# Peptides against a protein of PDB entry 3OAK: the designs that were tried, part 113

Target 1, 145 residues: chain A of PDB entry 3OAK
Amino acid sequence: DDLEQYLDEKILRLKDEMNIAAQLDIDTLNKRIETGDTSLIAMQKVKLLPKVVSVLSKANLADTILDNNLLQSVRIWLEPLPDGSLPSFEIQKSLFAALNDLPVKTEHLKESGLGRVVIFYTKSKRVEAQLARLAEKLIAEWTRP

## One batch from the design tools (peptide; made by RFdiffusion4, then SolubleMPNN)

Design b1_p27_7_s4 (from b1_p27_7, 12 letters changed)
Fold by OpenDDE base, seed 1:
Structure b1_p27_7_s4 (fold): chain B 145 residues (1-145), chain A 27 residues (1-27)
Amino acid sequence: as target 1 above (145 residues)
Amino acid sequence: DEFVEELKELLKKSEEELEKELAEERA
């Protein structure tokens, strides 16, 4: 119906915005590496984070989020950056919290590639313990028989 | 579930291996 279509479009727009933000940050960091200009700061994801959190927190959007593969953009946001760093702690914390509340199924993991990145977070020495534990919890849930 | 088994296999990989694979998938 009209509402469903509206919600789909809303999520798809957000997905696009997230992808753009991620790419812009990557571009910024690559340029910083190339030029040595340490004044270049990647801020696009951080700027968009409140909107992302707002959407991900809506229970009524869960199906729309999953059906439109927004988790692919979540995966992208969680990936290591060109300079070897991870996204900000706040981004990590917010996204993992959201993931914990979503009814993520195997099919969603497969189409998004989210599983690999979350497993990375269970392994990474750069991740805060609390988030590593949450990542482990998620993987345990997703790998149940 | 075949994909669940894939995830379990990924759990056997190191941080470095996973990071490399993530980069390859993105590229």
Scores: peptide ipSAE 0.702, ipTM 0.953, DockQ to the pose 0.925
Fold by OpenDDE base, seed 2:
Structure b1_p27_7_s4 (fold): chain B 145 residues (1-145), chain A 27 residues (1-27)
Amino acid sequence: as target 1 above (145 residues)
Amino acid sequence: DEFVEELKELLKKSEEELEKELAEERA
């Protein structure tokens, strides 16, 4: 219906915005590495984060979020960056908090690739202990019989 | 669930292996 169509379009637009933000940050960091210009700062994801958090926190959008594979963009946002660093602590914290409240099913993990990156966060020594524990909690929930 | 088993297998990999796979999958 009209509402469903509106919500789908809203989530798909956000998904596109997230993907663009991630790519722009990657491009910035690659250029920084190549040129040595330390004035180049990746800020696109940080700028968009409040909007992402706002959408992910709305229970009435959960089905739309999952059905449109927004988790693929979440996966992209959590990936290690070209310089070997991870996204900011705030991005990690916000996204893991949102994931903890979403009714994520196996099919969503499969189509998004989110499982692999979250498992990475359970292993990485670069991740704050608090978030590593949350990642472990999620994996435990997703792998239980 | 076959995919659940795949996730369990990923848990056996190191940080470095997983990071490499993430990079390769995105490329």
Scores: peptide ipSAE 0.702, ipTM 0.953, DockQ to the pose 0.920
Fold by OpenDDE base, seed 5:
Structure b1_p27_7_s4 (fold): chain B 145 residues (1-145), chain A 27 residues (1-27)
Amino acid sequence: as target 1 above (145 residues)
Amino acid sequence: DEFVEELKELLKKSEEELEKELAEERA
């Protein structure tokens, strides 16, 4: 129906924006590595984060978020960066909080690849303990019989 | 569930292995 279509388009637009932001940050960091120009700062994801959080926190958008594979973009945002660093603590904290409240099912994990990156966060020594514990909680929920 | 088993297998990998796999999938 009309509402469903509107919500789908809204989420797909956000998904595109998230992917663009991630790629721009990657490009910035790659150029920083190539040129040694330390004035190059990756800020696109940080700028978009408030909008992402706003959408992910809305219960009425949960089905639309999951059906349109927005979790694939969440996975991309959580991946290690070209310089080996992780996304900012705020990005990690916000996304894991959102994931904790979403009714994520096996099919969503399959199509997004989210499981692999979350498992990475359970193991990484670069991750804050509080977020590692939350990652562990998610994996435990997703691997229940 | 086959996918659950896949996740459990991933849990056996190291941080370094997983990071490499994530990078390869992104490229």
Scores: peptide ipSAE 0.705, ipTM 0.954, DockQ to the pose 0.932
Fold by OpenDDE base, seed 4:
Structure b1_p27_7_s4 (fold): chain B 145 residues (1-145), chain A 27 residues (1-27)
Amino acid sequence: as target 1 above (145 residues)
Amino acid sequence: DEFVEELKELLKKSEEELEKELAEERA
């Protein structure tokens, strides 16, 4: 229906924006590494985060989010950066909180690759304990018989 | 579930191994 189409388009636009933001940050950091220019700061994801959080927090968008594989972009946002660092704590916290409230199923994990990155967060020594625990909770839920 | 089993296998890997795999997937 019209509403469903509208929501799909909305999510797909956000997905695109998220992917672009992630790539721009990657490019920025790669250039920073290459040039040593410490004035180069990756801020695109941070700038877009409020919009992402707003969308991910809406229960009525859950199906649309999952159906359009927005979780792939979430996976991308959670991936380690070129310098080996992880995305900001706020990004991690926001995304994991959102994931905790989404009815994520195996099919969504498979098509997004989210499972692998979340498992990484259960292992990483660079992750805050509270988020590692949340990652563990998610994995436990997703690996239930 | 085959995929669940795959996730369980990933849980056996180290941080370094997983990070490498993530990087390879993006390459």
Scores: peptide ipSAE 0.704, ipTM 0.953, DockQ to the pose 0.910

Design b1_p27_8_s1 (from b1_p27_8, 9 letters changed)
Fold by OpenDDE base, seed 3:
Structure b1_p27_8_s1 (fold): chain B 145 residues (1-145), chain A 27 residues (1-27)
Amino acid sequence: as target 1 above (145 residues)
Amino acid sequence: SEEERLERLEEVYDEKDLELLEKMYTP
């Protein structure tokens, strides 16, 4: 219906914005590596983060979020950057918190690739202990019988 | 049990997939 269509478009727009933000940050850091200009700072994801968190926190959007594979964009945001660094502490913490409230199923993990990245966060020595625990909690929830 | 949990994880991600992931993210 009209409402469903509206919500789909809303989520797809956000998905596009997230993907653009991620790519711009990747481009910035690739240029930083290429030129050695350490003044180049990737800030696009951080700027968009409040909007992402706001949308992910809306209970009425859960089905639309999952059906449109917004989790793919969440996965992209969590992946290591070209310089080998991880996204900011705030991005990790905010996304893990938001994911905890979504009714994520196995099919969503497969189509988004999110599960693989979160597993990485449970094993990486570069991840803060607090965030590793949040990742572990998600894995436990997603694998519960 | 821990064994059952691991089996569920393997349903989603096989050993080769996990190895590839580790390789990709290792500096």
Scores: peptide ipSAE 0.021, ipTM 0.477, DockQ to the pose 0.055
Fold by OpenDDE base, seed 2:
Structure b1_p27_8_s1 (fold): chain B 145 residues (1-145), chain A 27 residues (1-27)
Amino acid sequence: as target 1 above (145 residues)
Amino acid sequence: SEEERLERLEEVYDEKDLELLEKMYTP
């Protein structure tokens, strides 16, 4: 199916873009730590966030998103950074909101590692209370009978 | 490798967080 192939390629391209953005931000922060140059700011994920949210919000892409394990890249974006900090409040909030509308199954959680990181957000003392609650809602939905 | 990346990531988590994560993924 030509359409399915097109959509697969679209999601895979976004997945690559997300991974590159994450790595560039990691590189920036590592360099910041190494050099002490506090002017170095990690901005690549923030710049790409609107596109990520747009794609995640499209109901017709849900199967393609899940089948191509885009959630792995979402997990990567939610992971702590080299300096121990978390991604921006906006990234957390936007991703948690987008995830709430996806028909995520246990298999997707395991193959992406997303479940593991979201649980982290429910318990970590470094997470804002508002975002911890959003993470809790996701866990509740994913584990409901 | 993914395993190496996860190892590095886990160094950032506190012990309590790691315990919770490990419990989730334990068969």
Scores: peptide ipSAE 0.026, ipTM 0.538, DockQ to the pose 0.247; fails the geometry check
Fold by OpenDDE base, seed 4:
Structure b1_p27_8_s1 (fold): chain B 145 residues (1-145), chain A 27 residues (1-27)
Amino acid sequence: as target 1 above (145 residues)
Amino acid sequence: SEEERLERLEEVYDEKDLELLEKMYTP
């Protein structure tokens, strides 16, 4: 129906915005590495984060989020950056928190690749303990018998 | 245990794929 279509388009637009933000940050950091210009700071994801969190936190959008594989963009946002660093603490924390309330199923994990990335966060020695625990909580939820 | 839960999730994915991912993201 019209509402469903509207919501699909809304989520798909956000998905595009997230992907663009991620790529712009990657480009920025690559340029930083290549040029040595330390004034270059990747801020696109951080700027968009409030909107992402707002959308992810709306229960009435859960199905639309999952059906349109927005979690793929979430996965992308969680992946390490070109310099090997992880996304900011705030990004990690906010996304893990938002994911906790989504009815994520195995099929969503597979199609998004999110499961593999979250597993990484449970094992990485570079991840803050608090965030590792959040990742572990997600894993526990997703592997519930 | 948490380890057991993690193992269950890992069973959903190819082990080599997971290892590759971890290797890529590990210094």
Scores: peptide ipSAE 0.024, ipTM 0.511, DockQ to the pose 0.059; fails the geometry check
Fold by OpenDDE base, seed 5:
Structure b1_p27_8_s1 (fold): chain B 145 residues (1-145), chain A 27 residues (1-27)
Amino acid sequence: as target 1 above (145 residues)
Amino acid sequence: SEEERLERLEEVYDEKDLELLEKMYTP
């Protein structure tokens, strides 16, 4: 089906963009640490975030998102950074909100690793309470009988 | 790999954070 193929390509392209953005930010932060150049700022994920949120919010893309394991890239965006920090408050909040509306199943959690990372956010003392609650809500929904 | 990711974080995260991550990413 032409539409299905188009949607797959769209999601896979976004997945690549997300992975590239994450890697570029990691590279920037590593270089910042190595050189001490404080002018180096990791901005690639932040720049791409509106597009990511837009895609995740589209009901007609839910199946395509899940089938192509876009959640793996979401997981990558949520992982701790080389400088010891977590992704920005806005990234966390936006992604947790978007995830709340997706029909995520156990198989998606396993293949993406998203479950483990979200659990981390429920347990880490470095996470803001508001965001920890959002993470807890996701875990509760995903573990429903 | 998950192990490689943890190794990259070892220099910047404290023991508590690393233990939590290691536990969660261990099958």
Scores: peptide ipSAE 0.022, ipTM 0.492, DockQ to the pose 0.134

Design b1_p27_8_s2 (from b1_p27_8, 8 letters changed)
Fold by OpenDDE base, seed 2:
Structure b1_p27_8_s2 (fold): chain B 145 residues (1-145), chain A 27 residues (1-27)
Amino acid sequence: as target 1 above (145 residues)
Amino acid sequence: SEEEREERIEEVFDEEDRKLLAKMYTP
């Protein structure tokens, strides 16, 4: 219906925005590496984060989020950056918190690749302990009988 | 792209993280 279509378009637009933000940050960091210009700072994901968290936190959007594979863009945001870093502490924490309230099913984890990324965060020595624990909590919830 | 991500994995992360990420991106 009209509402469903509207919500689908809303989520798909956000998905595009997230993907663009991720790519722009990657491009910025690649250019920083190539040129040595340390004034180049990747900020696009940080700028968009409040909007992402707001959308992920709305219960009435959960089905639309999951059906449109927005979690693929969440996965992309959690992937490593060209300079060897992971996404900021705040991005990780905010996303893990938001994910905790979504009714994520196995099929969503598979189609997005998010499950494997979160598992990485439980094991990587680069991840802060408290964030690793949040990742562990997600894995535990997603693998419950 | 996925290819770019694989390249970052090999070039950027230490050996332990490379192994973990390799498993992550394995079909």
Scores: peptide ipSAE 0.025, ipTM 0.510, DockQ to the pose 0.142
Fold by OpenDDE base, seed 4:
Structure b1_p27_8_s2 (fold): chain B 145 residues (1-145), chain A 27 residues (1-27)
Amino acid sequence: as target 1 above (145 residues)
Amino acid sequence: SEEEREERIEEVFDEEDRKLLAKMYTP
């Protein structure tokens, strides 16, 4: 219906915005590496984060979020950056928290690739212990019988 | 148990996923 279509479009727009933000940050960091210009700072994801969290936290959007594979963009945001660094602590924490309340199923993990990235966070030596625990909680929930 | 959990994880994530993860862990 009209509402469903509206919500789909809303999520798809956000998905696009997230992807653009991620790419812009990647481009910035790549340029930073190439030029050595330390004044270049990637902050597009950080700027968009409040909006992302707001959307992910709305229970009435859960189905729309999952059906439109927004989790793919979440995965992209969690991937290591060109310089090998991880997204900011705040991004990690906020996304893990938001993911905890979504009824994520195996099919969503497969189509988004999110599972593999979250597993990375459970094992990486560079991840803060608190965030590793959050990641483990997600994996446990997603793989429970 | 932890063993059962690992088995479930293995069922959900394929070899390609594991290979990708391995690359991520490489400094």
Scores: peptide ipSAE 0.120, ipTM 0.702, DockQ to the pose 0.054
Fold by OpenDDE base, seed 3:
Structure b1_p27_8_s2 (fold): chain B 145 residues (1-145), chain A 27 residues (1-27)
Amino acid sequence: as target 1 above (145 residues)
Amino acid sequence: SEEEREERIEEVFDEEDRKLLAKMYTP
């Protein structure tokens, strides 16, 4: 119906925006590595983060979010960057918090690849303890009988 | 238990997932 189509388009637009933001940040950091210009700072994801969090927090969008595999873009945002660094503390914290409120199922994890990345956060020595705990809680929830 | 957790994780994530994790984690 019209509402369903409207919501799909909304989420797909956000998904596209997220992917673009991620790629722009990757491009920035790749150029930083190539040129040595330390003034190049990746900021696109940070700029878009409030909108992402807002959408992820809306219960009425949960089905649309999951059906359109927005979690794939969330996964992309959580992946290590070209310089080996992780996304900012704020990005990690905000996304983990938002994910905790979504009815994520195994099929969504496999479709998006999100589970793999979150497990990484439970094991990495570079992740802040607070965030590692949040990641662990997600894994526990997703793997509960 | 840790063993039970590992079994549940294995059910959710396949071998390809584990390989990708290893690649990401190992320098």
Scores: peptide ipSAE 0.038, ipTM 0.589, DockQ to the pose 0.056
Fold by OpenDDE base, seed 5:
Structure b1_p27_8_s2 (fold): chain B 145 residues (1-145), chain A 27 residues (1-27)
Amino acid sequence: as target 1 above (145 residues)
Amino acid sequence: SEEEREERIEEVFDEEDRKLLAKMYTP
């Protein structure tokens, strides 16, 4: 119906925005590495984060989020950056919190690649302990018998 | 690139991690 279509379009637009933000940040960091210009700061994901969190927190959008594979964009946002760093603490915390409230199923993990990235966060020594625990909790939930 | 990002992630995976991933992807 009209509402379903509207919601799909909303999520797909956000997905595009997230992907663009990620790529722009990657481009910024690559340019920073290439030029040595330390004034170049990757801020696109941070700027978009409030909107992402807002959408992910809406219970009525859960199905639309999962059906449109928004989790792929979430995965992309969690991936290590060109300089080897991880996304900001706030991004990690916010996304892990939001993921905890989504009814993520095996098919969504397969389609998004999110499981592999979250496992990374349980193993990486660069991840803050509290965030590693959040990641572990997600893995535990997703691997339930 | 996507390949480069994946490489950075896979550096921490061992056989147990791969098995876990496989399990997660099996209904």
Scores: peptide ipSAE 0.025, ipTM 0.528, DockQ to the pose 0.736

Design b1_p27_8_s3 (from b1_p27_8, 8 letters changed)
Fold by OpenDDE base, seed 3:
Structure b1_p27_8_s3 (fold): chain B 145 residues (1-145), chain A 27 residues (1-27)
Amino acid sequence: as target 1 above (145 residues)
Amino acid sequence: SEEERLEKIEEVFDEKDFELLEKMYTP
């Protein structure tokens, strides 16, 4: 219906914005590596984060979020950057918190690739202990029989 | 059961996922 269509468009717009932000940050860091200019800072995801968190926190958007594979964009945001670094502490913490409130199923993990990235966070030595614990909680929930 | 839990884990994740990610993003 009209409402469903409206919500789909809203989520798809956000998905596009998230993907653009991620790519711009990747481009910035690739240029930083290429030129050695350490003044180049990737800030696009951080700037968009409040909007992402706001949308992910809306209970009435859960089905739309999952049906439109917004988790693919969440996965992209969590992936390591070209210089090997991880996204900011705030991005990790906020996304893990938001994911905890979504009724994520196996099919969503498979179509988004989110599962393997979160497992990475449970094992990597580059991840803060606090965030590794949040990732572990997600894995535990997603693998519950 | 523990068996069911392990089955679910294997369904969702590949054992080589971590190694692959580390390889991809190691400078």
Scores: peptide ipSAE 0.116, ipTM 0.712, DockQ to the pose 0.049
Fold by OpenDDE base, seed 2:
Structure b1_p27_8_s3 (fold): chain B 145 residues (1-145), chain A 27 residues (1-27)
Amino acid sequence: as target 1 above (145 residues)
Amino acid sequence: SEEERLEKIEEVFDEKDFELLEKMYTP
């Protein structure tokens, strides 16, 4: 129906925006490495984060989020950056918190690759302890009998 | 680079962990 179509388009647009933001940040950091221009700072994901969190936190969008594999873009946002660093503390914390409230199923983890990345966060020594715990909480919830 | 990012992930990630996750989640 009209509402379903509207919501699909909304989520797909956000998915595109997230992917673009991630790529732009990657490009920025690669250029920073190549040129040595320390004034180049990746800010696109940070700028878009409030919108992402807002959408992920809306219960009425949960099915649309999951059906359109928005979690793939969440996974992309969580992956290491070109300089080997991880996304900012706020990005990690906000995304982990939002994911905790979504009815994520096995199929969504598989099609997005999110499960593997979250496992990475539970094991990486570069991750802040409190964020690792949030990742662990997600894994525990997703694997709960 | 993209390759470096993947290498960083692979340094920590174990495929068996994800397989276990899938099995544990599935009733």
Scores: peptide ipSAE 0.027, ipTM 0.541, DockQ to the pose 0.399; fails the geometry check
Fold by OpenDDE base, seed 1:
Structure b1_p27_8_s3 (fold): chain B 145 residues (1-145), chain A 27 residues (1-27)
Amino acid sequence: as target 1 above (145 residues)
Amino acid sequence: SEEERLEKIEEVFDEKDFELLEKMYTP
């Protein structure tokens, strides 16, 4: 119906915005590496983060979020950056918290690739212990019978 | 392509792949 269509479009627009933000940050960091200009700072994801968290936290959007594979964009935001670094602490913390409240199923993990990335966060020594524990909690919930 | 990207990430950082999750998962 009209409401479902509206919600689908809303989520798909956000998905696009997230992907663009990620790419712009990648471009910024690649240029930083290429030129050595340390004044170049990747800020697009951080700027968009409040909106992303707001959407992910809305119970009435859960099905729409999962059905439209918004988790693919969440996965992209969590992937290592060109210089090998990880996204900001705030991005990791906020996304892990938001994911904890979503009824994520195995099919969503597979189609988004989010499962592999979160496992990475449980194993990597570059991840803060606090965030690794949040990632472990997610995996525990996703693998619960 | 996305699958390959994730595999590369796992390889580069020596992390276990998605099969770990599948192994842990019990319906």
Scores: peptide ipSAE 0.025, ipTM 0.548, DockQ to the pose 0.387
Fold by OpenDDE base, seed 4:
Structure b1_p27_8_s3 (fold): chain B 145 residues (1-145), chain A 27 residues (1-27)
Amino acid sequence: as target 1 above (145 residues)
Amino acid sequence: SEEERLEKIEEVFDEKDFELLEKMYTP
């Protein structure tokens, strides 16, 4: 119906915006590495984060989020950057928190690749302990009997 | 049960996932 169509379009637009933000940050950091210009700072994801969190936190959007594989873009945002660094603490924390309230199923994990990335956060030596615990909580929820 | 949990873990994850990710993202 009209509402479903509207919500689908809304989520797909956000998905596109997230993907663009991620790519722009990657491009910025790649250029930083290549040129040595330390004035280049990747800020696109951080700028968009409030909007992402707002959408992910709306219960009435959960089905639309999952049906349109927005979690793929969440996965992309969680992946390490070209220099091997992780996304900012705030990005990690905010996304992990938002994911806790989504009714994520196995099929969503598989189609998005989110499970693999989150398990990385539970094991990586580069992840802060607090965030590793949040990742572990997600894994526990997704793998509960 | 523990067995059911392990089965679910295997359903969602591959044991090589972490190693693969580390290889991909280590500078």
Scores: peptide ipSAE 0.116, ipTM 0.718, DockQ to the pose 0.049

Design b1_p27_8_s4 (from b1_p27_8, 8 letters changed)
Fold by OpenDDE base, seed 4:
Parts: sequence; C-alpha cells; structure tokens
Structure b1_p27_8_s4 (fold): chain B 145 residues (1-145), chain A 27 residues (1-27)
Amino acid sequence: as target 1 above (145 residues)
Amino acid sequence: SEEERLERIEEVFDEEDFKKLELMYTP
C-alpha cells in the first residue's frame, strides 16, 4: 500500500526530527552548564512543537503514529532535562492535550515508555497542577477496565 | 475514588517506574 508506506515514512521522519530536536536541546543545556553561558537557550523542541502537535492531532494518522512508536519520541520530549528541569509548560500542555485524543493502548505505552513518564507527571511535586491534571486524565483513560 | 484509580494504575503499570523516575530526576 503506497499510502501506508508514505504515511509510515512521514511519521518516521517526524520521529527522527523530534529525537534530533531533543538531543540538540540537551546538548545546548549541557553546554550552558559547562560554560556558564546563560545565553544558550534550548529551543529546538519548541520550534518543532507546532508540527508535532499538528501530526498528533490528525485522526487519520493515529494508527500510523502508534504503529511507528512515535510515542517514544513524545516520551523523550517529556523526560526531565539534564539540569533536572521539566520541559516547557507549552510542550507539556500541548503534548498532553494531543495524547488525549489518541487511541493509546497498553502495548503502545510499554513500547514507548510513555506510561511511566506520564505517571511521573501525575505524582511529581515539581509538575504544575494544571499539567498534573492533564496527565491524570490520560492515566485514567489508559487504565479503564 | 482515588484509591480505585491507583488500583487501576497498578494493574497496567509498575509503580516502581515512578519511584525510579523520581530517584533519577529529583535534584
């Protein structure tokens, strides 16, 4: 199926872009720590976020997203940064919102590691209350009997 | 209830995952 192949490639490219963005931000923050240059700001994820949200929000891409484990990259984006800080409020909010409409199953949570990260957001005292509630909503949905 | 929620979470997820994350990322 040519269409399926095209969509797979699209998602895999985005996955790669997300991973690169995450690594570049990590590199930036590590360099900031090493050099003390506070002018170094990690912005790669933020720059790519609109594209990520756009893709995650397309219902017709849901299967492709899940089948290609794009959620692994989402998990990566949600993980704490080298300095221990969490990703930006906007990243958290946007990703949690986008995840809400995806038909995420247990297998996807396991293969991506997203489940454990989102649980972290529900319980961590470092997470903003609003975002913790969004995470809780996701967990509630994923743990429906 | 919150208790019921936690029970469901345990059914799907390993609570040790949170503990591990907390240990890793708590400054």
Scores: peptide ipSAE 0.049, ipTM 0.657, DockQ to the pose 0.053
Fold by OpenDDE base, seed 5:
Structure b1_p27_8_s4 (fold): chain B 145 residues (1-145), chain A 27 residues (1-27)
Amino acid sequence: as target 1 above (145 residues)
Amino acid sequence: SEEERLERIEEVFDEEDFKKLELMYTP
C-alpha cells in the first residue's frame, strides 16, 4: 500500500545516505594518509549517526528496515577502516544499542553480513572491552533458542 | 541449549571469516 511504499523509500534513502557517508569518510581518511594533512577529519558518519539511530529506534520501521537490508549499511559502518582502525567509539556504541531492539533473524544476519562483523567485535583485540560485551549480548540474543 | 546456540553461530560465522576481516583492514 501507499504507506508501505513510503516507508520503503524512506529506508532506501537512508541506506544510500549511509553508504555515501561511509565512502566519503574513507576518501577523507585516504587523503589524510596520502597528504599528511592532519586537519582532514572524517565526520560524515558522525554527522549522520543521530538520524540513523533515530530510524533504527522506531518500532514501526522494524519490518521495513529488515526487509530492505538496511543492516547491510550498518555492517558497512562497523567494518574496519582502510588504515585498520575501527569506527569511533560513539558509532559502535550507538549502533550496538540500536540493534538490540530490532527483531533480527538469522536470514537478516546472513544477507547483510552483519552477523560476521558483530562476531568479529567479540573476538578482536582491537575492540574495547565495553563494546565487545555489547556485541556479545547481541550475538547471544540473535542465537537464542 | 548452549549446543543449539553454538550451532546457530556456526550458521553465520566461521573462523576464516574472522581472519579475513582482520587481514582486509589491517595494512
Scores: peptide ipSAE 0.047, ipTM 0.651, DockQ to the pose 0.051
Fold by OpenDDE base, seed 2:
Structure b1_p27_8_s4 (fold): chain B 145 residues (1-145), chain A 27 residues (1-27)
Amino acid sequence: as target 1 above (145 residues)
Amino acid sequence: SEEERLERIEEVFDEEDFKKLELMYTP
């Protein structure tokens, strides 16, 4: 119906915005590596984070979020950056917290690739202990029999 | 690239880890 279509479009727009933000940050860091210009700072994801968290936290959008594979963009935001670094502590923490409240199913993990990335956070020695624990909790819930 | 990102992610995974993932995602 009209409302469903409106919500789909809203989520798809956010998905695009997230993907663009991620790519811009990647481009910034690649340029930083190529030029050695240390003044180049990736900030696009951080700027968009409040909006992402707001949307992910709305219970009435859960089905729309999952059906439109917004989790793919969440996965992209969690992936290591070109210089090997991880996204900011705040991005990790906020996304893990938001994911904890979504009724994520195996099919969503598969189509988004999110499961693999979150497992990475449970194993990487570069991840803060607090965030690793949050990732572990997510994996436990997603794999609960 | 997507491939480069996946390479970074897979740095900490071994064969057993990926097999577990396959089982999880396979109906």
Scores: peptide ipSAE 0.026, ipTM 0.539, DockQ to the pose 0.507
Fold by OpenDDE base, seed 1:
Structure b1_p27_8_s4 (fold): chain B 145 residues (1-145), chain A 27 residues (1-27)
Amino acid sequence: as target 1 above (145 residues)
Amino acid sequence: SEEERLERIEEVFDEEDFKKLELMYTP
């Protein structure tokens, strides 16, 4: 119906925006490494984060989010950056919190690659303890019988 | 680079962990 189509389009547009933001941040950091210009700061994901969190928090969008594989873009946002660093504390915390309330299924983890990345966060020594615990809680929920 | 990013993930990723996830959670 009209509403379903509208919601699909909304989520697909957000996926594109998220992917663009991630690429722009990667480009910024690559240029920072290449030029040594420490004034170059990757901020595109941070700027878009409130919108992402807002969408992920809406119960009426859960099915649309999962059906359109928005979690692939979430996975991309969580992956390590070119300089070896991880996304900001705020990005990690906000996304882990939002993921906790989504009815994520095994098929969604596979098609998005999100499962692998979250497991990474449970094992990486570069992750803050608080965030590692949030990642562990997600794994526990996803493995719940 | 993309290759470096994947290498960092693989350094801590255990395939068995993901398989356990798939095994324990079946929709």
Scores: peptide ipSAE 0.032, ipTM 0.535, DockQ to the pose 0.452

